Peptides against a protein of PDB entry 5ZKO. Designs and how they scored, part 97

Target 1, 44 residues: chain A of PDB entry 5ZKO
Amino acid sequence: SASNPRKFSEKIALQKQRQAEETAAFEEVMMDIGSTRLQAQKLR

## One batch from the design tools (peptide; made by RFdiffusion4, then SolubleMPNN)

Design b2_p30_3_s1 (from b2_p30_3, 17 letters changed)
Fold by OpenDDE base, seed 4:
Structure b2_p30_3_s1 (fold): chain B 44 residues (1-44), chain C 44 residues (1-44), chain A 30 residues (1-30)
Amino acid sequence: as target 1 above (44 residues)
Amino acid sequence: as target 1 above (44 residues)
Amino acid sequence: AVDAIEEALERLIELLKRLFAARQEQLAAA
């Protein structure tokens, strides 16, 4: 079937959104790990 | 460009494989964290 | 101190589950 530019652009937009969501989740994990590490260091 | 059914099916197969690999990796991490949690509980 | 570690682990587990779910969704949509 013929390429639908609108559908294509929407697909790209959705992909970017999902990528952003993954990035945010990753950053949240990293921040939590950092906090946990800091807390562990305070116990020394 | 015209749809290539062979390439499409291969693409889907690769996606499923990647999904399975990520699932396996996730399960391994969760098991490791689970063991750590159990060890922490034993310290109580 | 141990209870704090357990709490941190629980939070980490929750965050990892969210990350995993996001990745799975992205893979399924590709």
Scores: peptide ipSAE 0.256, ipTM 0.653, DockQ to the pose 0.431
Fold by OpenDDE base, seed 1:
Structure b2_p30_3_s1 (fold): chain B 44 residues (1-44), chain C 44 residues (1-44), chain A 30 residues (1-30)
Amino acid sequence: as target 1 above (44 residues)
Amino acid sequence: as target 1 above (44 residues)
Amino acid sequence: AVDAIEEALERLIELLKRLFAARQEQLAAA
């Protein structure tokens, strides 16, 4: 049946949210690594 | 009135652009922090 | 002190991480 524009928009929104979450997770990991490096440097 | 799928697609495109811009800005800030961190290390 | 700078940077990084994540989610949900 014809996909309802509302349903399509919702699907797109969910896709975007998922992508944003993945990006955020990656950045979080990178920042945690950065934080760890800073902590290690304090010990030198 | 019925939501136009084209309008939704345009809205999503704008959101993606904003997301990319935010990401780029964030990365720039992180680079600045990295530079500051390097300077701090040089003071050790 | 260098230690104070490093600690401040660490805190800043953590704050920015959370801010970034929140903004990304908001943009996606709008």
Scores: peptide ipSAE 0.249, ipTM 0.642, DockQ to the pose 0.206
Fold by OpenDDE base, seed 3:
Structure b2_p30_3_s1 (fold): chain B 44 residues (1-44), chain C 44 residues (1-44), chain A 30 residues (1-30)
Amino acid sequence: as target 1 above (44 residues)
Amino acid sequence: as target 1 above (44 residues)
Amino acid sequence: AVDAIEEALERLIELLKRLFAARQEQLAAA
């Protein structure tokens, strides 16, 4: 059937949410790696 | 327009492929990290 | 030092699992 704009918008919203979740997880990983690196540098 | 079953099936196949590729990559990383963890444990 | 590395590694593993799960969710939604 013809694309339902509401369904489309909902799908896009869901996609954006999941993208945000992935980004947040990635940033958390990078922050932890950064902290670990900093700690390692302090031990040198 | 009406959903094209062939296009749908192709999309699903592509999605499954991507999931499998990501899973394989992740498993490889986890194996390497697992080995590193084991080595670290042996150093304690 | 080894203990600190192990702890950091454990944290990293957990975070990577979360990242992986998030990516899988995105792929499933695409």
Scores: peptide ipSAE 0.259, ipTM 0.656, DockQ to the pose 0.417; fails the geometry check
Fold by OpenDDE base, seed 5:
Structure b2_p30_3_s1 (fold): chain B 44 residues (1-44), chain C 44 residues (1-44), chain A 30 residues (1-30)
Amino acid sequence: as target 1 above (44 residues)
Amino acid sequence: as target 1 above (44 residues)
Amino acid sequence: AVDAIEEALERLIELLKRLFAARQEQLAAA
């Protein structure tokens, strides 16, 4: 089937967007874990 | 351009290898997190 | 503090699963 270049480009764009969103979410969670760990250490 | 079947097969093999490596890395991380979670639960 | 860590770990686990799945899909599509 003739790969519609537009559909392909849209798929790639969507993948990049999803990756960026997941990366941002990951960074947020890592910051939360880091902060929580730091707080826990201060309670020792 | 005539897709060289050999080059194609090599590309597929490389993809499978990368998938396997990422799977192994993921499993290791999940085990570490599991252990950490268990340790955290013991601190309750 | 322990509860907060556990909650953060649950979030991390969920996110890692999503990231892993996304990477696998990208590799399969390449």
Scores: peptide ipSAE 0.260, ipTM 0.660, DockQ to the pose 0.634

Design b2_p30_3_s2 (from b2_p30_3, 18 letters changed)
Fold by OpenDDE base, seed 4:
Structure b2_p30_3_s2 (fold): chain B 44 residues (1-44), chain C 44 residues (1-44), chain A 30 residues (1-30)
Amino acid sequence: as target 1 above (44 residues)
Amino acid sequence: as target 1 above (44 residues)
Amino acid sequence: AVDAIEEHLERLVELLRRRQAARTAALAEA
């Protein structure tokens, strides 16, 4: 069945929102890793 | 404006292609993380 | 410190898997 363009656009918008949220969570984890690595380097 | 069904189908095809490329990139990142985890485990 | 890095990597992997699953699901429904 022809995918409804409106439904597709809505799904893409929802996907972008979820991706933004996941990106923020990713950045938080990366900052934590960076901090942990810096601490480990200070102990050398 | 009524989205041209042809243009819409092309957009879907392009989106699927992009997803395939993102999947390949994801798999590469997962392999790199796997290698890093293995290295970290060796340091325990 | 190494244990903390491993824990962070595990969390990162989980986030990436969730992200990938969300992308796949969004396209499957389109």
Scores: peptide ipSAE 0.266, ipTM 0.658, DockQ to the pose 0.550; fails the geometry check
Fold by OpenDDE base, seed 2:
Structure b2_p30_3_s2 (fold): chain B 44 residues (1-44), chain C 44 residues (1-44), chain A 30 residues (1-30)
Amino acid sequence: as target 1 above (44 residues)
Amino acid sequence: as target 1 above (44 residues)
Amino acid sequence: AVDAIEEHLERLVELLRRRQAARTAALAEA
């Protein structure tokens, strides 16, 4: 079937959105790790 | 502008290539994390 | 502290896996 560029563009847009959401979740986890490290340092 | 099917196909091919590269990078990160986990276990 | 780090690493791995799966799925549909 003829590659529908519109459908592809929509899929790419959706992918970018999902990636942004997952990146935000990643950043949250990284902040939590940072906090945990800070706490561990205070216990030394 | 008329969607140049050749350009579209090329974009798809480039995207697939990029994904393969990102997959390889992901696998490397996963291996590094695996090593880190092993190190963390040794510190227990 | 080590246990907490390991837990966070596990969560991180899961997030990365989900991200990778999402990217792969998006390309498979193209």
Scores: peptide ipSAE 0.263, ipTM 0.656, DockQ to the pose 0.571; fails the geometry check
Fold by OpenDDE base, seed 1:
Structure b2_p30_3_s2 (fold): chain B 44 residues (1-44), chain C 44 residues (1-44), chain A 30 residues (1-30)
Amino acid sequence: as target 1 above (44 residues)
Amino acid sequence: as target 1 above (44 residues)
Amino acid sequence: AVDAIEEHLERLVELLRRRQAARTAALAEA
């Protein structure tokens, strides 16, 4: 069955959403690491 | 214009190459993180 | 502080793995 272009578009949209969520989570972790590192530096 | 099968094959090849490069970059980052983690453990 | 860094690194590693897996899956579906 010809992969309905609509189904393909939906898959791409879902993929983009997932990627955005993963990026946001990554940024949050990086911010936390940055904060923790800054705190650790203050203890030196 | 009928997407030339040759052009499609080229796009797939480029995509595979990109994926290989991304995988290599990922592995490098993982090694760096591993090293950092090991260093952090030494500070415990 | 070191413990917190390690925890964050572990989470980061997991996120990166998930991202890599997602990219691989996307290629397989294309």
Scores: peptide ipSAE 0.237, ipTM 0.642, DockQ to the pose 0.609
Fold by OpenDDE base, seed 3:
Structure b2_p30_3_s2 (fold): chain B 44 residues (1-44), chain C 44 residues (1-44), chain A 30 residues (1-30)
Amino acid sequence: as target 1 above (44 residues)
Amino acid sequence: as target 1 above (44 residues)
Amino acid sequence: AVDAIEEHLERLVELLRRRQAARTAALAEA
């Protein structure tokens, strides 16, 4: 059946949103790792 | 314009290839992280 | 400090797995 273009556009939008959220979560973890590394360096 | 079925099949093939490449890159990163984790465990 | 790094690595691995699963699912739906 003809994939409803509206449903398709919504699906793409949801995919982009999920990707943005995953990227933000990744950046948060990387910042935490960076902070932990800095703390570890200060204790040397 | 009528999406040329041949062009569509080529596009799908390229998409599958890209996914395979991304999967391979992911597996490489996971191996590197696994090695790093093992090293960290040895330092505990 | 090492324990904290290990915890962060575990979280990172989980995020990467989720991302990979999402990409795979997106392709399967295409």
Scores: peptide ipSAE 0.233, ipTM 0.635, DockQ to the pose 0.598

Design b2_p30_3_s3 (from b2_p30_3, 16 letters changed)
Fold by OpenDDE base, seed 5:
Structure b2_p30_3_s3 (fold): chain B 44 residues (1-44), chain C 44 residues (1-44), chain A 30 residues (1-30)
Amino acid sequence: as target 1 above (44 residues)
Amino acid sequence: as target 1 above (44 residues)
Amino acid sequence: AVDAIEEALERLIELLKRLQAARQKQLEEE
């Protein structure tokens, strides 16, 4: 059956949303690592 | 001059205190790294 | 040692950057 184009576009939109959420979570982790690195430097 | 034993003991006490503070800060950094690692695993 | 923590942290950063690059590549292939 020809995949309904509307359902396909919806799937792509949901995938892009998930990617944005994962990117935001990644950026948060990178900020936490940055803070941890700064704390480690203070221990020197 | 014979280092005054009282000043020596004070120096040792301050050194032990500093070591305890460094250890506590180290453990905090290790916990942060552990949390970050767990977050990184959730991103897989 | 603080140096060991920093090294471990650098390795973690590298792994995370690779993961992010892989995800970005997948997005570009769509």
Scores: peptide ipSAE 0.200, ipTM 0.544, DockQ to the pose 0.102
Fold by OpenDDE base, seed 2:
Structure b2_p30_3_s3 (fold): chain B 44 residues (1-44), chain C 44 residues (1-44), chain A 30 residues (1-30)
Amino acid sequence: as target 1 above (44 residues)
Amino acid sequence: as target 1 above (44 residues)
Amino acid sequence: AVDAIEEALERLIELLKRLQAARQKQLEEE
């Protein structure tokens, strides 16, 4: 049975939202790693 | 116009494939974190 | 010891960038 295109579009929209949230979390982690790297460099 | 259900199924399949690729990349990151932890322990 | 930590961080950063690139590709094709 053809899955409802509207339900599919809603699933895609939810997935895009999730990916945006994951991107924000990634950016936060990258900032923390950047700070950690700078700290490590100061210990050399 | 009824969007071709086959095109939707193909989009869903592609989406599942990408999700699997992301999962594999995540698992690789987690393995590297584990390795990093082991390396840090050896440096103690 | 610090050098080993820095190398490990660099590896982690590379893997995270690959993960993020995969996510970005998925967003662009939707």
Scores: peptide ipSAE 0.240, ipTM 0.628, DockQ to the pose 0.388; fails the geometry check
Fold by OpenDDE base, seed 3:
Structure b2_p30_3_s3 (fold): chain B 44 residues (1-44), chain C 44 residues (1-44), chain A 30 residues (1-30)
Amino acid sequence: as target 1 above (44 residues)
Amino acid sequence: as target 1 above (44 residues)
Amino acid sequence: AVDAIEEALERLIELLKRLQAARQKQLEEE
């Protein structure tokens, strides 16, 4: 099928959105882990 | 500028690569948490 | 205090599992 630049651009936009959401969720979890690790370190 | 489907496909490929890297980082974190959990259990 | 940390870790693991499941779903939809 002929390449459809519009469809490619839409796919890129959707992928960027999903990646941003995943990154945000990952960063939130990493912050929580960091906090938990800090709490554990206080017990040493 | 005229849409370049080839450039769009390259951008999609790059986004997929970044997503794979984020997934690998997530798996590493999961392993670390698993280890930390086991350590916490040993302190009971 | 150790019990509290264990509980926190369990919660975090659950959150991470949910995140992983969400990511997997997104990959399957591509």
Scores: peptide ipSAE 0.203, ipTM 0.582, DockQ to the pose 0.338
Fold by OpenDDE base, seed 4:
Structure b2_p30_3_s3 (fold): chain B 44 residues (1-44), chain C 44 residues (1-44), chain A 30 residues (1-30)
Amino acid sequence: as target 1 above (44 residues)
Amino acid sequence: as target 1 above (44 residues)
Amino acid sequence: AVDAIEEALERLIELLKRLQAARQKQLEEE
């Protein structure tokens, strides 16, 4: 809020950090799925 | 075949072995899917 | 059985992509 720019800035920074962590976790899941899919294809 | 029971038995044994290997690989894939699902749920 | 796994994986991939797109949109709106 305009009344506490430092706290606002901190909140935005934490939000960006969380988003980065979620993105990294998403990428990890996608890699795992990709590996699993490849393994499944080898069974066909 | 009745004319070569040893070869038939060997073929059956190899078939059973292959089936066991395929089953193990299938179970591994299922475990990976389970892990991936759990990870995906954590992202929700 | 393998075909069913592949189909399930495809569905999961689609859901995850939608989730990620929604998160990205939320970030852009903030």
Scores: peptide ipSAE 0.203, ipTM 0.545, DockQ to the pose 0.130; fails the geometry check

Design b2_p30_3_s4 (from b2_p30_3, 16 letters changed)
Fold by OpenDDE base, seed 2:
Structure b2_p30_3_s4 (fold): chain B 44 residues (1-44), chain C 44 residues (1-44), chain A 30 residues (1-30)
Amino acid sequence: as target 1 above (44 residues)
Amino acid sequence: as target 1 above (44 residues)
Amino acid sequence: AVDAIEEALERLIELLKRRQAARLRQLEEA
């Protein structure tokens, strides 16, 4: 298949963007879990 | 030991109060976890 | 992975429930 470098670069850019969005969402959830865990620790 | 019913009733009341406070604190933590879980589900 | 987060949350919920049950038993015994 004829490789279109421009299309390939766009695909990589979109993949990196998606990964960054997923990472940000993951970090937000982990922060919430961390906060909840801290609250739970105060109940000890 | 001479049982003082008034002292006993006060002890029971304080114990019930502590239990209610601990339950409320637990419910708050569970609500936060529930919110985080819902956020995690949206990432599917 | 979202699956790993969900598993962690489930484990945390279970641990907290067990802890709360233990605390309530301790209060009842006092």
Scores: peptide ipSAE 0.154, ipTM 0.552, DockQ to the pose 0.103; fails the geometry check
Fold by OpenDDE base, seed 4:
Structure b2_p30_3_s4 (fold): chain B 44 residues (1-44), chain C 44 residues (1-44), chain A 30 residues (1-30)
Amino acid sequence: as target 1 above (44 residues)
Amino acid sequence: as target 1 above (44 residues)
Amino acid sequence: AVDAIEEALERLIELLKRRQAARLRQLEEA
């Protein structure tokens, strides 16, 4: 049966949402690491 | 022209190899960070 | 010790950026 184009579009939308959430989590981690690096630099 | 299944399989194999290399590099960095942290704790 | 921490952090940042870029490419190819 032809995969319902609607189900495919929904799957892609869900994938994009998950990616956005992962990107946000990544950015948070990078900010924390960046802050730690800045603190380390100030200790020189 | 049908993407040569062989080229696709080669692309996937290359991707898996790169992922394995990235994982190994990550583990190395994490070990370095762990060692550095342990050294810093010993200086307390 | 501080220099070693900074170097390790820089390496970690680079690896994380590469990993993130790879994930984004996987999504674009879909």
Scores: peptide ipSAE 0.241, ipTM 0.649, DockQ to the pose 0.619; fails the geometry check
Fold by OpenDDE base, seed 1:
Structure b2_p30_3_s4 (fold): chain B 44 residues (1-44), chain C 44 residues (1-44), chain A 30 residues (1-30)
Amino acid sequence: as target 1 above (44 residues)
Amino acid sequence: as target 1 above (44 residues)
Amino acid sequence: AVDAIEEALERLIELLKRRQAARLRQLEEA
């Protein structure tokens, strides 16, 4: 069907968006954990 | 070339195995953190 | 106790990084 290329392109775009969102969420968590680690190091 | 379904199935199986191993390792670390926290609370 | 927490956090960070890298590879290969 003529819509296949558009749907494929859309699927790839959605996948890239999801990847970016997951990466951003991961980075936020890592910053929080990093802060906690730094605090723990200061308590030694 | 048609991606060999057998190779695909193998790739998925390897992925599932890796995920299971990572989950087990994560659970172990979380248990260690939990135990350490509990010990710290008992010392207060 | 603090040393144990720090060590556990370091291990956790490593595991999370590995998991994230695996996830990214899966998305790239899909």
Scores: peptide ipSAE 0.250, ipTM 0.654, DockQ to the pose 0.608
Fold by OpenDDE base, seed 3:
Parts: structure tokens; C-alpha cells; sequence
Structure b2_p30_3_s4 (fold): chain B 44 residues (1-44), chain C 44 residues (1-44), chain A 30 residues (1-30)
């Protein structure tokens, strides 16, 4: 089946959007863990 | 360039292996955190 | 106890960073 370039471009766009959302969620979690690490270091 | 299906399958296999190794390492760390949490609870 | 927590957090951060980098590479290669 001729890969409909339009459908392909839409799939790539959706993948990029999902990646951006996952990256944002990851960065938030890493900030929280980083804060916890800093708090733990202050308790040394 | 014709995506060499053999090279594609090899890439997928390597990705799966890496993912399995990362998952195992993650589970190990989560077990360590769980143990530490349990120890901290016993000290209450 | 705090040292053990800190060490575990450091290991977790390292693993999460590696995992995220791997995910990004997978998405870039697609």
C-alpha cells in the first residue's frame, strides 16, 4: 500500500508531540527528585 | 535505500536487549529504595 | 540512613537519565 505521505507526516507529528509530553513529565519528576536529593544532602 | 530488514531486525534486537538491561537495573534500584524505606520505617 | 537514601537517589537519577537518553535516541531514529 502506497504509504500515504500525509498520514506519515501526521504520525510523525503525533510521535513528536508525545515525545514532548513525555519529556516534560520526565523533567518534572527529575526536578522533584533533585529537590529531594538536595534535602537529603542538607541532612548530612 | 532499501531498509535492509536484517539490519532492522538487528537494531530492534539490540534495542530490546538494552531495554531489558535498563529495566533490570531500575528494578534493582527500586528494591534498594524499598529496603531503605522499610529500614527507615523500623526506626520510627 | 540518610546516606543510604542519598546513594539510592543518585543511582536512580543516573538510571533515569540513561533511560531518558535512550528513549530520545529511539525517537530520533524513527
Amino acid sequence: as target 1 above (44 residues)
Amino acid sequence: as target 1 above (44 residues)
Amino acid sequence: AVDAIEEALERLIELLKRRQAARLRQLEEA
Scores: peptide ipSAE 0.250, ipTM 0.655, DockQ to the pose 0.630

Design b2_p30_4_s1
Fold by OpenDDE base, seed 1:
Structure b2_p30_4_s1 (fold): chain B 44 residues (1-44), chain C 44 residues (1-44), chain A 30 residues (1-30)
Amino acid sequence: as target 1 above (44 residues)
Amino acid sequence: as target 1 above (44 residues)
Amino acid sequence: SERQKQLEQRVAQRRETEAALEAMRAAAAA
């Protein structure tokens, strides 16, 4: 793409933000699963 | 969250899809940067 | 690049965790 260095920097920054958001979402999902599993374990 | 195992599976599947899309987007960004750099290199 | 390497490592880690979770589900169903 005919992007200049500033444009590349912006794209990289945007991608890092997206990655952080996806990581947070992943961790939230895993936390929910873990919590549910722990709850089930305690009830056994 | 009060999600059942099926709901968890759906969330995980969705998250995997998002991660794949983000990875593809990242690689596209890096390819564009690399292409531009290579082009500049050839013109030197 | 360093950024690419870091991303690949995180992606690999996520895949591993998810695979482990799926293995646990399969074991629970057995």
Scores: peptide ipSAE 0.147, ipTM 0.581, DockQ to the pose 0.079
Fold by OpenDDE base, seed 4:
Structure b2_p30_4_s1 (fold): chain B 44 residues (1-44), chain C 44 residues (1-44), chain A 30 residues (1-30)
Amino acid sequence: as target 1 above (44 residues)
Amino acid sequence: as target 1 above (44 residues)
Amino acid sequence: SERQKQLEQRVAQRRETEAALEAMRAAAAA
């Protein structure tokens, strides 16, 4: 089917949103791990 | 709070799942775009 | 960890791809 450019732009926009959310979640997880490690290190 | 390693491992596992799903969706979007471009190119 | 490195690499790759797509859109709009 001749997918119109608008449909693709919408798909790309949704994918960008998903990517941003995934990235934010990843950074949050890594920050939590890092903070915990730092905390544990300071308690030693 | 002393987050136990099991909680972190769980968070990482969930993040891996999200990443895999996001990657699959991204590849699908790019494949659709590529296929459409190729189709349009052939029609010219 | 190796897992962490892989995740970081994937994030970086996706950001790069996003930037490339943005550049393509900008070029198409010109």
Scores: peptide ipSAE 0.182, ipTM 0.622, DockQ to the pose 0.086
Fold by OpenDDE base, seed 2:
Structure b2_p30_4_s1 (fold): chain B 44 residues (1-44), chain C 44 residues (1-44), chain A 30 residues (1-30)
Amino acid sequence: as target 1 above (44 residues)
Amino acid sequence: as target 1 above (44 residues)
Amino acid sequence: SERQKQLEQRVAQRRETEAALEAMRAAAAA
């Protein structure tokens, strides 16, 4: 924490990485859902 | 994908879990930052 | 959907927070 700025910076960097990975996964999921919906609409 | 609705539901559930874990980690990081800020302000 | 909207809002909020943290880092490095 405050006693170790490098440790804190590392924690921030790791969190940014996690955030990016989570965002990418979210976008992939939403793309798949969107594609499925589009296909379903075309079949109706 | 569209061929397996259960697969999508599973994917959504997994993403929600990931999001919750990432949110918890984010809150922890922000708490640490907030604590550090407070300490810094008190030392000013 | 409402769920999608909420998730997108959270992503946007986190990006904003990230930008703020980056600004703080830049200020500390100056």
Scores: peptide ipSAE 0.182, ipTM 0.626, DockQ to the pose 0.090; fails the geometry check
Fold by OpenDDE base, seed 3:
Structure b2_p30_4_s1 (fold): chain B 44 residues (1-44), chain C 44 residues (1-44), chain A 30 residues (1-30)
Amino acid sequence: as target 1 above (44 residues)
Amino acid sequence: as target 1 above (44 residues)
Amino acid sequence: SERQKQLEQRVAQRRETEAALEAMRAAAAA
């Protein structure tokens, strides 16, 4: 199989996008949990 | 908004699954690149 | 906190790998 650097670069770029989306989703979940905890503390 | 620990646990579980899938995809890409490099070295 | 720490470690590892791959591409183009 001939080395196709362009094809690999496309695969890497796609994977970077997936990583960014997964990271953003994780941060959103953690922020939601954090805000809920903060609200619970304020109600005490 | 009432704290729903079960709902948060479900969101966390889903996110862990996404992280595992993303990691597996990353490892697959890196393995493909590595195998191609190894093949190129053997042909030299 | 542990999950956040694990995520940060994965992000750092990915960034290092990407930098190494970019360096290899630059070397091949020279």
Scores: peptide ipSAE 0.177, ipTM 0.621, DockQ to the pose 0.078

Design b2_p30_4_s2
Fold by OpenDDE base, seed 3:
Structure b2_p30_4_s2 (fold): chain B 44 residues (1-44), chain C 44 residues (1-44), chain A 30 residues (1-30)
Amino acid sequence: as target 1 above (44 residues)
Amino acid sequence: as target 1 above (44 residues)
Amino acid sequence: SAAQRQLEQRVAQRRETEAALEAMEAAAAA
């Protein structure tokens, strides 16, 4: 299909946003794991 | 909050799925760019 | 093109994120 630079830029922007959301999601999970470990350590 | 390893694994699995979908979308766009270039070259 | 370079850069960034997720899985197992 015909290439549209504007369409490409829109797709890039959307994917950049999705990447940021995914990054935030796994960082949150890592934080939860860290918090759990810290709590477990304090209770021992 | 209490850590649930199963919940973490589920979140990771969902993130991997999303990453695969986004990668496929990127590759599709790059393929479209390449196809357009090839077609333009053939017509010159 | 600039658009293609941006897409390639994003793919590279995603690979980095994937590696981070893999490290996270390993950390969760330990």
Scores: peptide ipSAE 0.144, ipTM 0.633, DockQ to the pose 0.102
Fold by OpenDDE base, seed 1:
Formats: C-alpha cells, structure tokens, sequence
Structure b2_p30_4_s2 (fold): chain B 44 residues (1-44), chain C 44 residues (1-44), chain A 30 residues (1-30)
C-alpha cells in the first residue's frame, strides 16, 4: 500500500491539538496552585 | 481561606489521567508511522 | 515536597513529548 503522508500529517496535527489542550489545562492547574500558595503566604 | 490540598490533589490526578491518555495516543501515532515506514522499506 | 517533585517530573515528561512531536513534525516536512 502506498504511504499516505497526508494521513500521518493529520494524525500529527490532531496530536498537537491534544497537546495544546492538555498544556492549557496543566497551566490552569499550576496557576491555581501558585495562586493558593501565594495567598497562604500572605496570610502568614 | 484555608488551602484545600484535596482539591489540588484531585486536579493533579485528573491531569495525570489526561497526560496518560495523551501519551497512549502519541504512542499509537508513533507505532502507525513506524509500521508504515517499515512496510515501505520492505517494498523496496 | 512529594507533590512538588511529582509536578516537576510531569513537566519534564511534557517537555520530552513536545520535543518528540516537534522532531516528528520536522521529519514530516522534509
């Protein structure tokens, strides 16, 4: 069967999208943790 | 406000799950690419 | 803390995955 580079490109693009979404979610979690930690420090 | 470590733990756990799913999807893509490349080499 | 170490490990893992995806993209463009 002929290699279908377009299919690979599509799969890579989809994976990049997933990674971007996960990165955004991760950054949100890190921001929440950082904010809470900063608030706790201010209360000390 | 009191730090709620349980809320963070839950968020981290969910993020770990998402990352594991992304990793699995990534490995599948890599396997497909590798398999196709190997098949193409055999046809030469 | 243990939680901080876990987060650092996850950051490192994500960077590795990102680098692998970038390498794959570069290879596909060649």
Amino acid sequence: as target 1 above (44 residues)
Amino acid sequence: as target 1 above (44 residues)
Amino acid sequence: SAAQRQLEQRVAQRRETEAALEAMEAAAAA
Scores: peptide ipSAE 0.154, ipTM 0.653, DockQ to the pose 0.095; fails the geometry check
Fold by OpenDDE base, seed 2:
Structure b2_p30_4_s2 (fold): chain B 44 residues (1-44), chain C 44 residues (1-44), chain A 30 residues (1-30)
Amino acid sequence: as target 1 above (44 residues)
Amino acid sequence: as target 1 above (44 residues)
Amino acid sequence: SAAQRQLEQRVAQRRETEAALEAMEAAAAA
């Protein structure tokens, strides 16, 4: 097992947070793409 | 196609940068775990 | 250790994120 479980658990928690933020940013970009396409479709 | 390719390309580039930074952080944590295990093994 | 296993799971999840990012690039280009 890890000799410093507290240290590693904290690092893992931070990484999980980073991943969640990255995922949210990804979803925002996809939403922007989708919205742009939707608008373009409606204007045709 | 995307109506704002420049805008989206910039966002994608930022996402890639974030991912690279997160990957580096993961690798650092894994190295710490590996080093700890190596030391423990040598002390046995 | 449990901590190591948890981290390995995160690494696996990141591979999925990489694939999603590639899909985003494809979507932006289309």
Scores: peptide ipSAE 0.136, ipTM 0.630, DockQ to the pose 0.148; fails the geometry check
Fold by OpenDDE base, seed 4:
Structure b2_p30_4_s2 (fold): chain B 44 residues (1-44), chain C 44 residues (1-44), chain A 30 residues (1-30)
Amino acid sequence: as target 1 above (44 residues)
Amino acid sequence: as target 1 above (44 residues)
Amino acid sequence: SAAQRQLEQRVAQRRETEAALEAMEAAAAA
């Protein structure tokens, strides 16, 4: 059915959004870890 | 500081949860697509 | 460390998922 492609495209788009949000959160965690590591190195 | 490891572990745990949720959603999308494909094949 | 290995594993997993999504998007565009 022609409706399926549109549904799929929408689902894919939503999934991409979720992925982007997860990526942003992941990058934030990594940044925090990196900052802490850098601070630890500077305090040595 | 010793508190940082705990914070990071918590953040990592939360990130793992997000990743798992994103993966589950992805798998659902793939299942829907697969089911539709299978149905289309059966209707031929 | 175990934590580092875990992070690396997660990065790899995410990359795999990203690649799959990109492939799906490409297929949908064709």
Scores: peptide ipSAE 0.155, ipTM 0.655, DockQ to the pose 0.101; fails the geometry check

